# Ledger of designs, part 3: peptides against a protein of PDB entry 3J47

Target 1, 121 residues: chain A of PDB entry 3J47
Amino acid sequence: IRLTNQLKSLKGLQSKLKDVVEYLDKVINKELPINHTILGKLQDVFNLLPNLGTPDDDEIDVENHDRINISNNLQKALTVKTNDELMVIYISNLVRSIIAFDDLIENKIQNKKIQEQRVKD

## One batch from the design tools (peptide; made by RFdiffusion4, then SolubleMPNN)

Design b1_p8_4_s1 (from b1_p8_4, 3 letters changed)
Fold by OpenDDE base, seed 4:
Structure b1_p8_4_s1 (fold): chain B 121 residues (1-121), chain A 8 residues (1-8)
Amino acid sequence: as target 1 above (121 residues)
Amino acid sequence: SLLDDLLS
């Protein structure tokens, strides 16, 4: 029962992965518009995948080596792209925080000047 | 503004 359910779940995952490939092929062929939300979620899935390590060169079936290299190159490319996207978001949030801090300083300076004027009058 | 200085 457990093993059969795991195999059924794995077959279901394989079917979903096929649907994702078919979707990506349609996007590559310009049959469908690029949906950044779908691509972002797909990228999150790839970031959660364990590093499909290059098997140390001792398990060389030549056909597996090319697939593993392609997978590793894709994962590296996705990781770099994710890091760049996250960096842009981080910088944008940092800039917003700095501006908000500057506005707070300016407001405190203005409030201090108003208070000093009220004590002088 | 600091924003203007960062964008220049």
Scores: peptide ipSAE 0.042, ipTM 0.717, DockQ to the pose 0.016
Fold by OpenDDE base, seed 2:
Structure b1_p8_4_s1 (fold): chain B 121 residues (1-121), chain A 8 residues (1-8)
Amino acid sequence: as target 1 above (121 residues)
Amino acid sequence: SLLDDLLS
């Protein structure tokens, strides 16, 4: 019973990971638009992953230490890259919101000028 | 425009 439940949970996790990979492949292939909320949640999942490169201090085989450091450096590089990508997206959304606000201000100024002309005639 | 100021 306990082993069967663990195997079922692991198969469920494997299925969810497959769905995530399929989603990312569709985004890479431009079949789906980038959803920043999904990417942010994916980052939260990656940040919650145990460092797959720190064995608990009780089994330091010296040959694994270099692979461990490479894995940790790669995970850090992936985290930095994804944070930079999200920052660029945030800035792009902010700029689009500012432009839309400027267009509303200009439209309001233009409408005011048209009203002031109609009151003089 | 505010856009011109943001792009400068």
Scores: peptide ipSAE 0.049, ipTM 0.749, DockQ to the pose 0.015
Fold by OpenDDE base, seed 3:
Structure b1_p8_4_s1 (fold): chain B 121 residues (1-121), chain A 8 residues (1-8)
Amino acid sequence: as target 1 above (121 residues)
Amino acid sequence: SLLDDLLS
């Protein structure tokens, strides 16, 4: 039962991936207009895929060299985009950490003033 | 604030 359900789920995923490929082929062949919303969602899927490793240069069948160069350029472009997105997240977290540090300093100064006032009363 | 100094 569990294995059969996993196999059905995997076959369902394979069918959906095939539909995506067929869509992309139609867009490449200019049979369909470029939909930027679909392209954006597809980019998000690729950004969530852990390590589409560049096929190590040692197993490249010479007959696919042009398709592989296109795939490597796409992978590089996706890696750059992912790095830029991660950089924005990193900067946002850095800014939040600086603000939290400023708030901590201000709270420490205020607490010191309150303590000094309590010693005078 | 340090934030004002950073935005400046």
Scores: peptide ipSAE 0.041, ipTM 0.718, DockQ to the pose 0.015
Fold by OpenDDE base, seed 5:
Structure b1_p8_4_s1 (fold): chain B 121 residues (1-121), chain A 8 residues (1-8)
Amino acid sequence: as target 1 above (121 residues)
Amino acid sequence: SLLDDLLS
């Protein structure tokens, strides 16, 4: 019973990872809009993944040290790049919110001026 | 600023 449930959970995780890859491919191909909540959660998953290259001190085979360092540097570079990409996106959303707020202020000022003109006529 | 004009 426990082993069957673990295998079922692992198969379920594999299916979800496949769905995430397919989603990312569609986003890369510009077939789907970037969902920042999904990308943020994906980053949280990558940050919670055991560093696939911190040697647990118990398996330093000297021959794997270069591959481990390359994997870590790649994972770190991917995490930094993805953080920078998300930062640009959050800045873009912030800029849109600022523009919309400025437009709201301008509309409110114009409405006040129109109301003051109507009271003078 | 537009904000100052709104607060005035």
Scores: peptide ipSAE 0.032, ipTM 0.724, DockQ to the pose 0.011

Design b1_p8_4_s2 (from b1_p8_4, 4 letters changed)
Fold by OpenDDE base, seed 1:
Structure b1_p8_4_s2 (fold): chain B 121 residues (1-121), chain A 8 residues (1-8)
Amino acid sequence: as target 1 above (121 residues)
Amino acid sequence: TLLDDTLS
């Protein structure tokens, strides 16, 4: 029962991974428009994957080493891209906040100057 | 602006 349920879950995961590959192939071939929300969710999945490039040192078939290196390079590229996208969003929000504070300070300085003029008249 | 004074 436990082994049969694990095999069923693994087959279900394999089917979902195939659907993701087919979607990505259609996007690469320009048959479908790039959906950034789907790509972001896929990146989140890849970032939550335990390092799939450390098969425990006990299952090194030499033929899997090249596939593992490709998977690690892809995971690293996705993590870097996600970090760069988050950094751009963070900087953009920081700049907007700085501008809004500058405008607020300038408005306070102008209001103070107007009040000081009205007290001198 | 205070931003210009901080960047100068």
Scores: peptide ipSAE 0.050, ipTM 0.745, DockQ to the pose 0.012
Fold by OpenDDE base, seed 3:
Structure b1_p8_4_s2 (fold): chain B 121 residues (1-121), chain A 8 residues (1-8)
Amino acid sequence: as target 1 above (121 residues)
Amino acid sequence: TLLDDTLS
Protein backbone atom coordinates (compact mmCIF):
# COMPACT_ATOMS: atom_id res chain seq x y z
CA ILE B 1 0.00 0.00 0.00
CA ARG B 2 2.64 2.67 0.99
CA LEU B 3 4.99 1.78 -1.92
CA THR B 4 2.06 1.76 -4.41
CA ASN B 5 1.01 5.24 -3.21
CA GLN B 6 4.61 6.53 -3.52
CA LEU B 7 4.80 5.08 -7.06
CA LYS B 8 1.45 6.73 -7.97
CA SER B 9 2.64 10.08 -6.54
CA LEU B 10 5.95 9.79 -8.45
CA LYS B 11 4.09 8.94 -11.71
CA GLY B 12 1.82 11.94 -11.11
CA LEU B 13 4.89 14.16 -10.58
CA GLN B 14 6.52 12.73 -13.73
CA SER B 15 3.37 13.52 -15.75
CA LYS B 16 3.33 17.12 -14.44
CA LEU B 17 7.05 17.53 -15.20
CA LYS B 18 6.39 16.26 -18.75
CA ASP B 19 3.57 18.81 -19.15
CA VAL B 20 6.00 21.56 -17.99
CA VAL B 21 8.68 20.41 -20.48
CA GLU B 22 6.09 20.30 -23.30
CA TYR B 23 4.98 23.83 -22.34
CA LEU B 24 8.58 25.11 -22.32
CA ASP B 25 9.30 23.44 -25.70
CA LYS B 26 6.21 25.15 -27.19
CA VAL B 27 7.42 28.51 -25.79
CA ILE B 28 10.98 27.93 -27.16
CA ASN B 29 9.51 26.98 -30.58
CA LYS B 30 7.41 30.22 -30.48
CA GLU B 31 4.18 28.17 -30.66
CA LEU B 32 3.08 29.85 -27.40
CA PRO B 33 3.74 33.40 -26.09
CA ILE B 34 6.08 33.75 -23.10
CA ASN B 35 3.97 33.91 -19.95
CA HIS B 36 6.09 35.62 -17.28
CA THR B 37 3.68 34.47 -14.51
CA ILE B 38 4.14 30.80 -15.48
CA LEU B 39 7.91 31.30 -15.83
CA GLY B 40 8.00 32.90 -12.34
CA LYS B 41 6.06 29.96 -10.83
CA LEU B 42 8.42 27.48 -12.53
CA GLN B 43 11.38 29.36 -11.03
CA ASP B 44 9.72 29.16 -7.58
CA VAL B 45 9.30 25.38 -8.07
CA PHE B 46 12.98 24.98 -9.05
CA ASN B 47 14.08 27.01 -5.99
CA LEU B 48 11.86 24.91 -3.69
CA LEU B 49 13.54 21.74 -5.06
CA PRO B 50 16.32 20.96 -2.54
CA ASN B 51 19.67 20.40 -4.25
CA LEU B 52 18.90 18.70 -7.63
CA GLY B 53 22.32 20.01 -8.82
CA THR B 54 24.89 19.99 -6.05
CA PRO B 55 26.47 16.61 -6.54
CA ASP B 56 28.87 16.65 -3.62
CA ASP B 57 32.33 16.78 -5.32
CA ASP B 58 32.86 12.99 -4.77
CA GLU B 59 30.67 11.38 -7.60
CA ILE B 60 31.07 13.47 -10.81
CA ASP B 61 31.04 11.09 -13.77
CA VAL B 62 33.26 12.95 -16.29
CA GLU B 63 30.75 12.38 -19.16
CA ASN B 64 28.07 14.36 -17.26
CA HIS B 65 30.39 17.29 -16.35
CA ASP B 66 28.96 19.64 -19.04
CA ARG B 67 25.36 18.81 -18.01
CA ILE B 68 26.26 19.28 -14.32
CA ASN B 69 27.94 22.64 -15.07
CA ILE B 70 24.86 23.74 -17.06
CA SER B 71 22.57 22.60 -14.20
CA ASN B 72 24.75 24.38 -11.58
CA ASN B 73 24.79 27.59 -13.67
CA LEU B 74 21.00 27.33 -14.15
CA GLN B 75 20.50 26.74 -10.40
CA LYS B 76 22.79 29.66 -9.56
CA ALA B 77 20.86 31.89 -11.99
CA LEU B 78 17.53 30.71 -10.51
CA THR B 79 18.84 31.24 -6.94
CA VAL B 80 20.04 34.78 -7.80
CA LYS B 81 16.68 35.64 -9.38
CA THR B 82 14.78 34.25 -6.37
CA ASN B 83 17.06 36.16 -4.00
CA ASP B 84 16.21 39.35 -5.95
CA GLU B 85 12.46 38.56 -5.80
CA LEU B 86 12.72 37.75 -2.06
CA MET B 87 14.67 41.00 -1.53
CA VAL B 88 11.83 43.02 -3.13
CA ILE B 89 9.28 41.20 -0.92
CA TYR B 90 11.49 41.77 2.15
CA ILE B 91 11.88 45.51 1.43
CA SER B 92 8.12 45.79 0.81
CA ASN B 93 7.42 44.08 4.16
CA LEU B 94 9.93 46.36 5.94
CA VAL B 95 8.27 49.47 4.46
CA ARG B 96 4.82 48.16 5.49
CA SER B 97 6.15 47.45 9.01
CA ILE B 98 7.64 50.97 9.30
CA ILE B 99 4.33 52.53 8.16
CA ALA B 100 2.41 50.34 10.62
CA PHE B 101 4.75 51.47 13.45
CA ASP B 102 4.28 55.13 12.44
CA ASP B 103 0.48 54.67 12.46
CA LEU B 104 0.73 52.93 15.87
CA ILE B 105 2.80 55.80 17.32
CA GLU B 106 0.40 58.42 15.91
CA ASN B 107 -2.60 56.47 17.28
CA LYS B 108 -0.88 56.32 20.71
CA ILE B 109 -0.27 60.11 20.62
CA GLN B 110 -3.91 60.77 19.65
CA ASN B 111 -5.19 58.41 22.37
CA LYS B 112 -3.01 60.25 24.91
CA LYS B 113 -4.41 63.65 23.80
CA ILE B 114 -8.00 62.31 24.06
CA GLN B 115 -7.26 60.96 27.57
CA GLU B 116 -5.74 64.30 28.66
CA GLN B 117 -8.83 66.13 27.35
CA ARG B 118 -11.17 63.75 29.25
CA VAL B 119 -9.28 64.51 32.52
CA LYS B 120 -9.75 68.29 31.99
CA ASP B 121 -13.52 68.07 31.42
CA THR A 1 3.22 61.67 10.18
CA LEU A 2 6.56 61.16 12.02
CA LEU A 3 7.80 59.40 8.84
CA ASP A 4 6.93 62.45 6.68
CA ASP A 5 8.62 64.73 9.25
CA THR A 6 11.77 62.49 9.16
CA LEU A 7 11.86 62.47 5.32
CA SER A 8 11.47 66.25 5.11
Scores: peptide ipSAE 0.057, ipTM 0.753, DockQ to the pose 0.013
Fold by OpenDDE base, seed 4:
Structure b1_p8_4_s2 (fold): chain B 121 residues (1-121), chain A 8 residues (1-8)
Amino acid sequence: as target 1 above (121 residues)
Amino acid sequence: TLLDDTLS
């Protein structure tokens, strides 16, 4: 029962991965418009994949070596792109927080001046 | 502003 459920889950994952490849091929061929939300979610999935470490070059048939190198290069490229996108979002949020802090300080200064005027009248 | 001081 447990092993059969694991095999069924793995076959379900393989089917979904095939659907993702077919989607990406259609996007590459310009048959479908680029959906940045789907691509972002795919990048998140690839970032959650364990590093498929290059098994040390001593155990891999040449055909598997090229596929693993392509996979690792793709994972590195996706990680770099995701880091750059997250960095832009982080900087944008940081700048917004600094502006909101500046506005808060200016509001505190103005409120203090108004209070000092009211105590003097 | 503090923003001007951070950008300078």
Scores: peptide ipSAE 0.038, ipTM 0.710, DockQ to the pose 0.014
Fold by OpenDDE base, seed 5:
Structure b1_p8_4_s2 (fold): chain B 121 residues (1-121), chain A 8 residues (1-8)
Amino acid sequence: as target 1 above (121 residues)
Amino acid sequence: TLLDDTLS
């Protein structure tokens, strides 16, 4: 029962990873719009992958110290890259919100001018 | 825009 459930879970994970690759390929090919919420969740998964591959503190053989340092440097590089990408997304959303707010103010001013003209005629 | 007038 346990081994059959583990094999079923692993097959389920493999199917989900394939669905993710197919989604990313469609996004790269511009067949699908970029979904920043999906990319953020994928980045979170990639940031957790190095932590799943770090041996627990109980399995740190001195011979793996170079591999642990490479994994930690890769994790740090992925975290920095993720933070920079999230910052660009955040700034882009702020700029879009500022533009939409400026357009709303201008529309409100124009509507007020039109109402003031209709009261004078 | 009102933003351009505020930045000038």
Scores: peptide ipSAE 0.029, ipTM 0.668, DockQ to the pose 0.012

Design b1_p8_4_s3 (from b1_p8_4, 3 letters changed)
Fold by OpenDDE base, seed 3:
Structure b1_p8_4_s3 (fold): chain B 121 residues (1-121), chain A 8 residues (1-8)
Amino acid sequence: as target 1 above (121 residues)
Amino acid sequence: TLLDDVLS
């Protein structure tokens, strides 16, 4: 039962990967317009895939050198894009932190004014 | 606000 379910899940994943490849081939062949939303989601999937194209330095099959260079260039491009996306998230979190500190300072000033008023009454 | 000082 468990092994049969794993095999069914893997076959389902293989079918979905084939559908993605067929979509990309149609886009490359200009049969379909480039959809930036689909391309973005595919990039997110590739960014979540650990290490699809570091051959561990122990299996350099010399016939794959052009494919290895293409995979390394793709990984580098994906890493740069991931770093740019993470930078935007980081800046957004910094801005939110600055606003939260401003609100904290203003709340502290207001609380101090209220306390000073209560000591005068 | 500190935000106005950072945006100025």
Scores: peptide ipSAE 0.055, ipTM 0.746, DockQ to the pose 0.015
Fold by OpenDDE base, seed 4:
Structure b1_p8_4_s3 (fold): chain B 121 residues (1-121), chain A 8 residues (1-8)
Amino acid sequence: as target 1 above (121 residues)
Amino acid sequence: TLLDDVLS
């Protein structure tokens, strides 16, 4: 029962991965518009994948080495792209926070000037 | 502004 459920879950995951590949192929071929929300979620999934470490050079099947190098290069490229996207979001939020802080300072200065005028009248 | 000092 447990092994059959795991195999069924793995087959279900394989089907979903095939649907993702077909979606990406349609996006690459410009048959579908780029959906940044879907791409971001796919990127989050790839960032949650365990590093398919290069098996230390002791499991040399030449066919596995090329697939592992492609996987590591893909993970590295996705990690770099994620870091760049997160950096842009972080900078945008930081700039917004600085503007809101500047507006708060200006509002405090104006309120202080209004209070000083009311004490002088 | 404080913003100009941070962006410079």
Scores: peptide ipSAE 0.029, ipTM 0.675, DockQ to the pose 0.015
Fold by OpenDDE base, seed 5:
Structure b1_p8_4_s3 (fold): chain B 121 residues (1-121), chain A 8 residues (1-8)
Amino acid sequence: as target 1 above (121 residues)
Amino acid sequence: TLLDDVLS
C-alpha cells in the first residue's frame, strides 16, 4: 500500500511537471499570454527545490557543506535573476496598459469633440 | 498625449 501510493504520487508529480513544461513552451512561443501569478508560483517551487534536496541537518557532513553553500548561492543568484526578469516583464505589461489607457483617453476626447461639433452644425 | 505631458 505505501509503495503503490508513493509511485502514484510520483507519476502525478511527473504529469504536473510535464503540464508545466508544456505551459512554458506555449508562453515562450507566444501562444499564451504571460501569467505573472503562475511564473511567481513556479519561482516559489524552484526556491523550495534546494530545501527539498538539502540533507536534514543530521546528515550534513562537513565536506558537503561547501557544495551546499555553492548550490544555495547559485540558487539565490537564479532567484534574483528570475525576479529581475519577472520585474522587467511586469513593468513592460504596466507600460502597455498605461499606453492603452492613454489611447482610450485620447479616443474619448476626440469622440467628445466630434459630438460637440455635430451639435453646433 | 497625456503620456507626453507626464514625461515632459
Scores: peptide ipSAE 0.043, ipTM 0.756, DockQ to the pose 0.013
Fold by OpenDDE base, seed 2:
Structure b1_p8_4_s3 (fold): chain B 121 residues (1-121), chain A 8 residues (1-8)
Amino acid sequence: as target 1 above (121 residues)
Amino acid sequence: TLLDDVLS
């Protein structure tokens, strides 16, 4: 249930981002009038995004690929961050499962000692 | 505990 809801929310966000791109393309092509209220809200969204446009130091090459390279570097950075967050969640759940298993072993040992005492009395 | 053996 929880994972299915996250996937549904992410698919919903992806659809909304596509609708925004299609709107911006129509505005750029002068097919739609500029709506300053929509552009203001988009600017607010971009101002809330961390500045994902710092190229960490590998590959200066030349003059016509900037929009695709920026999108790939952003997608790579978001993918790395998502993988690191998932790894931390996985390790945290693994540690919780190990602790719960240790508690069950200790409880079983204590129950065995109590039974051995009741047989000696 | 088993946890002490894994954290040591």
Scores: peptide ipSAE 0.068, ipTM 0.781, DockQ to the pose 0.013

Design b1_p8_4_s4 (from b1_p8_4 with E5D E8S)
Fold by OpenDDE base, seed 1:
Structure b1_p8_4_s4 (fold): chain B 121 residues (1-121), chain A 8 residues (1-8)
Amino acid sequence: as target 1 above (121 residues)
Amino acid sequence: SLLDDVLS
């Protein structure tokens, strides 16, 4: 019962991973438009995966080494892309904060000048 | 700087 439920869950996960691969193939072939929300969620899944690049050194089937290298290169590419996107968001928020601060500085300078004029009159 | 002119 426990093992059969685990195998059923694993088969269900395998089917969902196949559907994701088929979706990505259609996006690569330009049959479907890029959905950034789906790709973002897929990136989150890859970022939550333990480094698939450390299969314990004890199960190196030589035929799996190329698939492991491809998965590691993909995970690295997704992590780099996510870091670049987060960096752009961070810089954009920093620039907005600097502009808002500059506007506050200008308003304070203008208010000081108006007060100094009113004291001279 | 404009910041120094506001803090002064």
Scores: peptide ipSAE 0.025, ipTM 0.678, DockQ to the pose 0.010
Fold by OpenDDE base, seed 3:
Structure b1_p8_4_s4 (fold): chain B 121 residues (1-121), chain A 8 residues (1-8)
Amino acid sequence: as target 1 above (121 residues)
Amino acid sequence: SLLDDVLS
C-alpha cells in the first residue's frame, strides 16, 4: 500500500514534468509565446530541487558529458539567479528593519516629550 | 541624531 502510493505519486509527478517539457519544447519551437511568469515559476521549482549536480557525479559516462555540462551550467545559472533574488529580499528586509528602528526611535522621543510635559503640568 | 536624542 505505501509503496504503491509512492509509485502512483511519482508517476503523477513524471506526467507533470512531461507536460512542462512539452510546454518548453513548444516555446523553443516558437509555437507558443514566452511566458515570463511560467518561466519564473519553473525557475522557482528548480531552485527548490536539491543540487542535482553534486561534484561527486564525476563518474558518469563521456557520452553524457554535454548533458552534464548543460545541467551544471543551468544549475549555476539558477544558483546565480536565486542568489540575486535572495539578495533583493535580504536588502528589502534590511531596509524595513532600519525604517522600523527609526520609527521606534521617533516613538521613544515622542513618549519622552509627553512624559516631560506631564511632569510640568 | 534621533538616536542621540533617545540616548540623552
Scores: peptide ipSAE 0.027, ipTM 0.685, DockQ to the pose 0.010
Fold by OpenDDE base, seed 2:
Structure b1_p8_4_s4 (fold): chain B 121 residues (1-121), chain A 8 residues (1-8)
Amino acid sequence: as target 1 above (121 residues)
Amino acid sequence: SLLDDVLS
């Protein structure tokens, strides 16, 4: 019973990981638009993954060290790229919010000037 | 400031 439940949970995780890979492939192929909320949640998952390239110091098979360094460099490069993409989105949203606030200020100043003219006439 | 003219 316990082992069967663990195997069912692992198969469920494997299915979800496959669905994520298929989604990423569709985004890479431009079949689907980039969803930044999904990318942010995927980044949270990758940040919670143990470093797939630090062997705990107790199982140094010397033949895996090069594959381990390549996987860590790839994970770091993916994390940097996703952080830069998120930064550009945050800056773009901040600039849009500043412009919308400036337009609101200008509209309020114009409305005040129109009211001051109507009180002088 | 333009902000003071809006808050006033």
Scores: peptide ipSAE 0.024, ipTM 0.666, DockQ to the pose 0.011
Fold by OpenDDE base, seed 5:
Structure b1_p8_4_s4 (fold): chain B 121 residues (1-121), chain A 8 residues (1-8)
Amino acid sequence: as target 1 above (121 residues)
Amino acid sequence: SLLDDVLS
């Protein structure tokens, strides 16, 4: 029972990971718009993965130096992209907040003008 | 500014 449930959960995770890859391929091919919320959640997943670029200190044999450099470059590239994409998300949220604030200001000015007209009539 | 018109 426990092992069967673990295997079922792992198969379910594999299916979800395949769906994420298919989604990313569609986004790369410009078939789907970039969803920053999905990308942010994917980044959270990558940040929670065991550091694929740190060799566990127990297998530093000289033959892995090229693999370590590739993994460190991938992690650095993922971290830089993560920071840039998070910056775009934060800027997008800031711009939305500024627009909503401007709309609130304009609505308040219009409401004040309508009240002043009603007092003159 | 529009902000000054709301604060006045």
Scores: peptide ipSAE 0.025, ipTM 0.685, DockQ to the pose 0.011

Design b1_p8_5_s1 (from b1_p8_5, 5 letters changed)
Fold by OpenDDE base, seed 4:
Structure b1_p8_5_s1 (fold): chain B 121 residues (1-121), chain A 8 residues (1-8)
Amino acid sequence: as target 1 above (121 residues)
Amino acid sequence: DKLQQLVS
C-alpha cells in the first residue's frame, strides 16, 4: 500500500512536470502569450528547489550548448538525488529485514529450548 | 553467535 501510493504520487508529479514543459514550449514558440503570474509561480518553485547545479565556477561560454547542459545537469542532479533517496529507502528496508530475521532466529531458539525441555520431562 | 546457537 505505501509503496504503491509513493509510485502513484511520483507518476502524478512526472505528469505535472510534463504539462509544465509543454506549456513552456508553447510559450517559447509564441503559441501562447506569456502569463507573468504562471512564470512568477514557476520561478518560486525553482527558488524552492535545492540548487540542482552549482556549475563549478569555471566556464562562461555561449547561448545554445547551455540548454542541453542545464537539462543534462538537472537530469543528472535529479538522478543522483533519486539514487540517494532510493539508497536510503533500500538501507531502511534492509535494516528492517535484518531485524525481522534476528527476531525469527530468536523465536526459533526459544522454540528449540521449549522442545528440549518437553523431551526431558 | 545466535546462528551458532541455532545450529548447535
Scores: peptide ipSAE 0.056, ipTM 0.807, DockQ to the pose 0.009
Fold by OpenDDE base, seed 1:
Structure b1_p8_5_s1 (fold): chain B 121 residues (1-121), chain A 8 residues (1-8)
Amino acid sequence: as target 1 above (121 residues)
Amino acid sequence: DKLQQLVS
């Protein structure tokens, strides 16, 4: 029962992955327009995929090696792009926080100096 | 430097 359900789920996943490949082939062949919402969801899937290490050398049919290498290169390229986009957002927020902090410190120093002058007069 | 001037 458990193994049969896992095999059924895996076959269902394989069918859905085939439908995604067929969609991408139609987009590459210019038979369908690029849908950015579908591509965004595919990017999310590729970012959530654990680094599918090169399948261990024990079952690589030589004809599938090029497709596996292309898939791994695409996953790496998407992961790098996502990391760069997140890094730019992080740096931008960090810089904004540093500026706001420096302005707060400067204002506190100026207020302290004004109070010290008023106590001397 | 600015932080040290605030704590002093």
Scores: peptide ipSAE 0.053, ipTM 0.804, DockQ to the pose 0.009
Fold by OpenDDE base, seed 5:
Structure b1_p8_5_s1 (fold): chain B 121 residues (1-121), chain A 8 residues (1-8)
Amino acid sequence: as target 1 above (121 residues)
Amino acid sequence: DKLQQLVS
């Protein structure tokens, strides 16, 4: 029962992967308009895949090797883009922390001045 | 500096 369900799920995944390839081939051939929402979801799938290294040179037809090299180049480009986006988020959080610290210092200076005025009156 | 105004 469990093994039969896993094989059924794997066949279902293979069918969906085939549907995605057929869609991409139609977009490349200009038979369908580019859908940026589908391409964005495909980029998210690639970012979740481990680096599918070049499979050992002993089992790949030349056509599969070129497809794998294209996939690895895309994965590397997406990793660089993700690192740049994470750097911008990190800098934004650092700037927010610096502003909050400067506001805390200003509030302490104002509170000190108010206390010094109350001691002179 | 704001820090110098806090220490003075």
Scores: peptide ipSAE 0.057, ipTM 0.812, DockQ to the pose 0.008
Fold by OpenDDE base, seed 2:
Structure b1_p8_5_s1 (fold): chain B 121 residues (1-121), chain A 8 residues (1-8)
Amino acid sequence: as target 1 above (121 residues)
Amino acid sequence: DKLQQLVS
């Protein structure tokens, strides 16, 4: 259920991103008038997104280089934090699985002892 | 230890 909902939400986001790209292509091709309210909101979204790409090395504006370095440092910090959170979740699930396995072994040992007592009586 | 007690 939770994973299916996350996958559905991600597919819904992918569809919305496709609709935004198609809108931008129509605006670039002059098929639609420029809506400054939509472009402003889209700029706000891009300003909130960590830069998700290495820019191909073909236009070194010095102002882009500092923004790229800051965004790469933020992306790296977010990636490290996410990996550390996933590691803690993994260790917690591993410990729970080991405890449940130990309890299963203990229950099986107890059941064997009870059966051996019933065969001696 | 517990695993050895299960096999024994």
Scores: peptide ipSAE 0.053, ipTM 0.803, DockQ to the pose 0.009

Design b1_p8_5_s2 (from b1_p8_5, 6 letters changed)
Fold by OpenDDE base, seed 4:
Formats: sequence, C-alpha cells, structure tokens
Structure b1_p8_5_s2 (fold): chain B 121 residues (1-121), chain A 8 residues (1-8)
Amino acid sequence: as target 1 above (121 residues)
Amino acid sequence: DKLEELVK
C-alpha cells in the first residue's frame, strides 16, 4: 500500500514535470507569454534542490548530455524575462511534490544502505 | 534511468 502510493505520486510528479517542460517550450517558442512569478517559483525550486544540476560524477551516460543540455536550457530560460501569474500556484504545488519526492529518494537510499550493511554482516 | 532503478 505505501510503496504503491509512492509510485503513483512519483508518476504524477513525472507527468507534472513534463507538463512544466512543455509549457516552458511553448513560452520559449513565443506560443505563450512568459511568467515572472512562475520563474521566481522555479528559481525557488532550483534553490531548494541543489542536486538537480549535478549528476554525481560516476555515470557519464551520453544520453544524459541532451538532458543536461535541456536542464541547462531550463536554467538559462530561468534567467530570461517572464510574464503569467497563474502558473505560480502550479509551481508551488510542483515544489511541494518535488520536496516530497526528495524525502522519498532519501528514505530509499537509507533503506538501500541498511540492506547493504545487513548483507555485509 | 536512475529514476526507474530507484522505482524497482
């Protein structure tokens, strides 16, 4: 029950992150007006998530270079002028979902470390 | 995907 709810929440977060990327692409393409308050809240997300730009130096998979370039383009898009008040609420909910996901990752890392310790004893 | 491995 708990794990299934966490998986459902994670899939929901991934869908929401994709919807944010698609919205930002529409804004870059001038199909939608930018958003100052969205960008402020995305900056707050990136300031709360110091690890979104550092792949741990231990897995250079060449497919991650395009995703790192997309993340760097997102970070560059966060430095370029915005306008649309309604996505602030959406991003505030995204931030809350990302924090709850980070807590889930940390709990899984801790559980993996505990299992690896139990296999060494 | 590091996220898919974290889900398994």
Scores: peptide ipSAE 0.021, ipTM 0.620, DockQ to the pose 0.035
Fold by OpenDDE base, seed 3:
Structure b1_p8_5_s2 (fold): chain B 121 residues (1-121), chain A 8 residues (1-8)
Amino acid sequence: as target 1 above (121 residues)
Amino acid sequence: DKLEELVK
């Protein structure tokens, strides 16, 4: 059941990605006007997908090289920027966790001191 | 410091 649902979800994602590629191809071929709202949503999708490995530039067929290199450079730049933004969020959450841990230690020390005082009275 | 005070 779980694996079949994951496969169905992945096939649904693959279909949606294909529809996005087909839309971009129509825009590139000047069959459709550039829609800045769709381009903005595409940027948001790249910003939500950290660590999509850019294929190393060494294996992409020579006949589409200029368009694919520009797309790969943009994808790489978006992926790097997103990874850097997520790293800042991760560091911020780590720092918050360290502060909360220090506060927990301080609260335990204070509680120990209060208990030791109550045993002496 | 604080951790050592908790263990004592």
Scores: peptide ipSAE 0.044, ipTM 0.777, DockQ to the pose 0.010; fails the geometry check
Fold by OpenDDE base, seed 5:
Structure b1_p8_5_s2 (fold): chain B 121 residues (1-121), chain A 8 residues (1-8)
Amino acid sequence: as target 1 above (121 residues)
Amino acid sequence: DKLEELVK
């Protein structure tokens, strides 16, 4: 029961994240108006993520053709750094789930041995 | 599989 509920909750979270991405794509494509309340909640989510690094203040130097390539490289670098920081959190949660599952298996094995002893006596 | 039987 508990593991099936966790998998169902994770699938539900994955579906919600997909719906958020599809909404953002429609807003970027100007198919939907920007909802400032949704954008504010998305900013709250990004502020709860481990530091989406502010661009280190080392390279505001001048001219309107390099700024598009620097903005795309910065967005890519921020996305990679964010993925690496999120990966550490996901690994930590996976390890905690594996330990809790191992403890559950060991408890069930011990309870089964105790029941098999009581049936032999 | 052994995992489904442990979840019952």
Scores: peptide ipSAE 0.021, ipTM 0.609, DockQ to the pose 0.020
Fold by OpenDDE base, seed 2:
Structure b1_p8_5_s2 (fold): chain B 121 residues (1-121), chain A 8 residues (1-8)
Amino acid sequence: as target 1 above (121 residues)
Amino acid sequence: DKLEELVK
């Protein structure tokens, strides 16, 4: 249920992003008038996006590479964020397993000491 | 070491 809802939400987001691209292409082609209210909301969305790669300061060169580099930097930023979230979950589960293992060892040591005392009395 | 005390 949860995974199916996440996939449905992601497909819905993909459809909405496609509709935004198609709208922008029609505006660029002068098929639709520029709507400043839509552009303002789109700017607010871009300002909420993590900075989609400053190129490491080597090579601002040439018209048409920028869209592919922006797409790659967005994919890299989303991948890094996803990796960091997965790493935090992994470390949290590892720490919980280590604590549970230490508690198990301590309980076994205490049980051994109690058994050794009962054999001496 | 706690592990060494358990193995002894």
Scores: peptide ipSAE 0.040, ipTM 0.766, DockQ to the pose 0.009; fails the geometry check

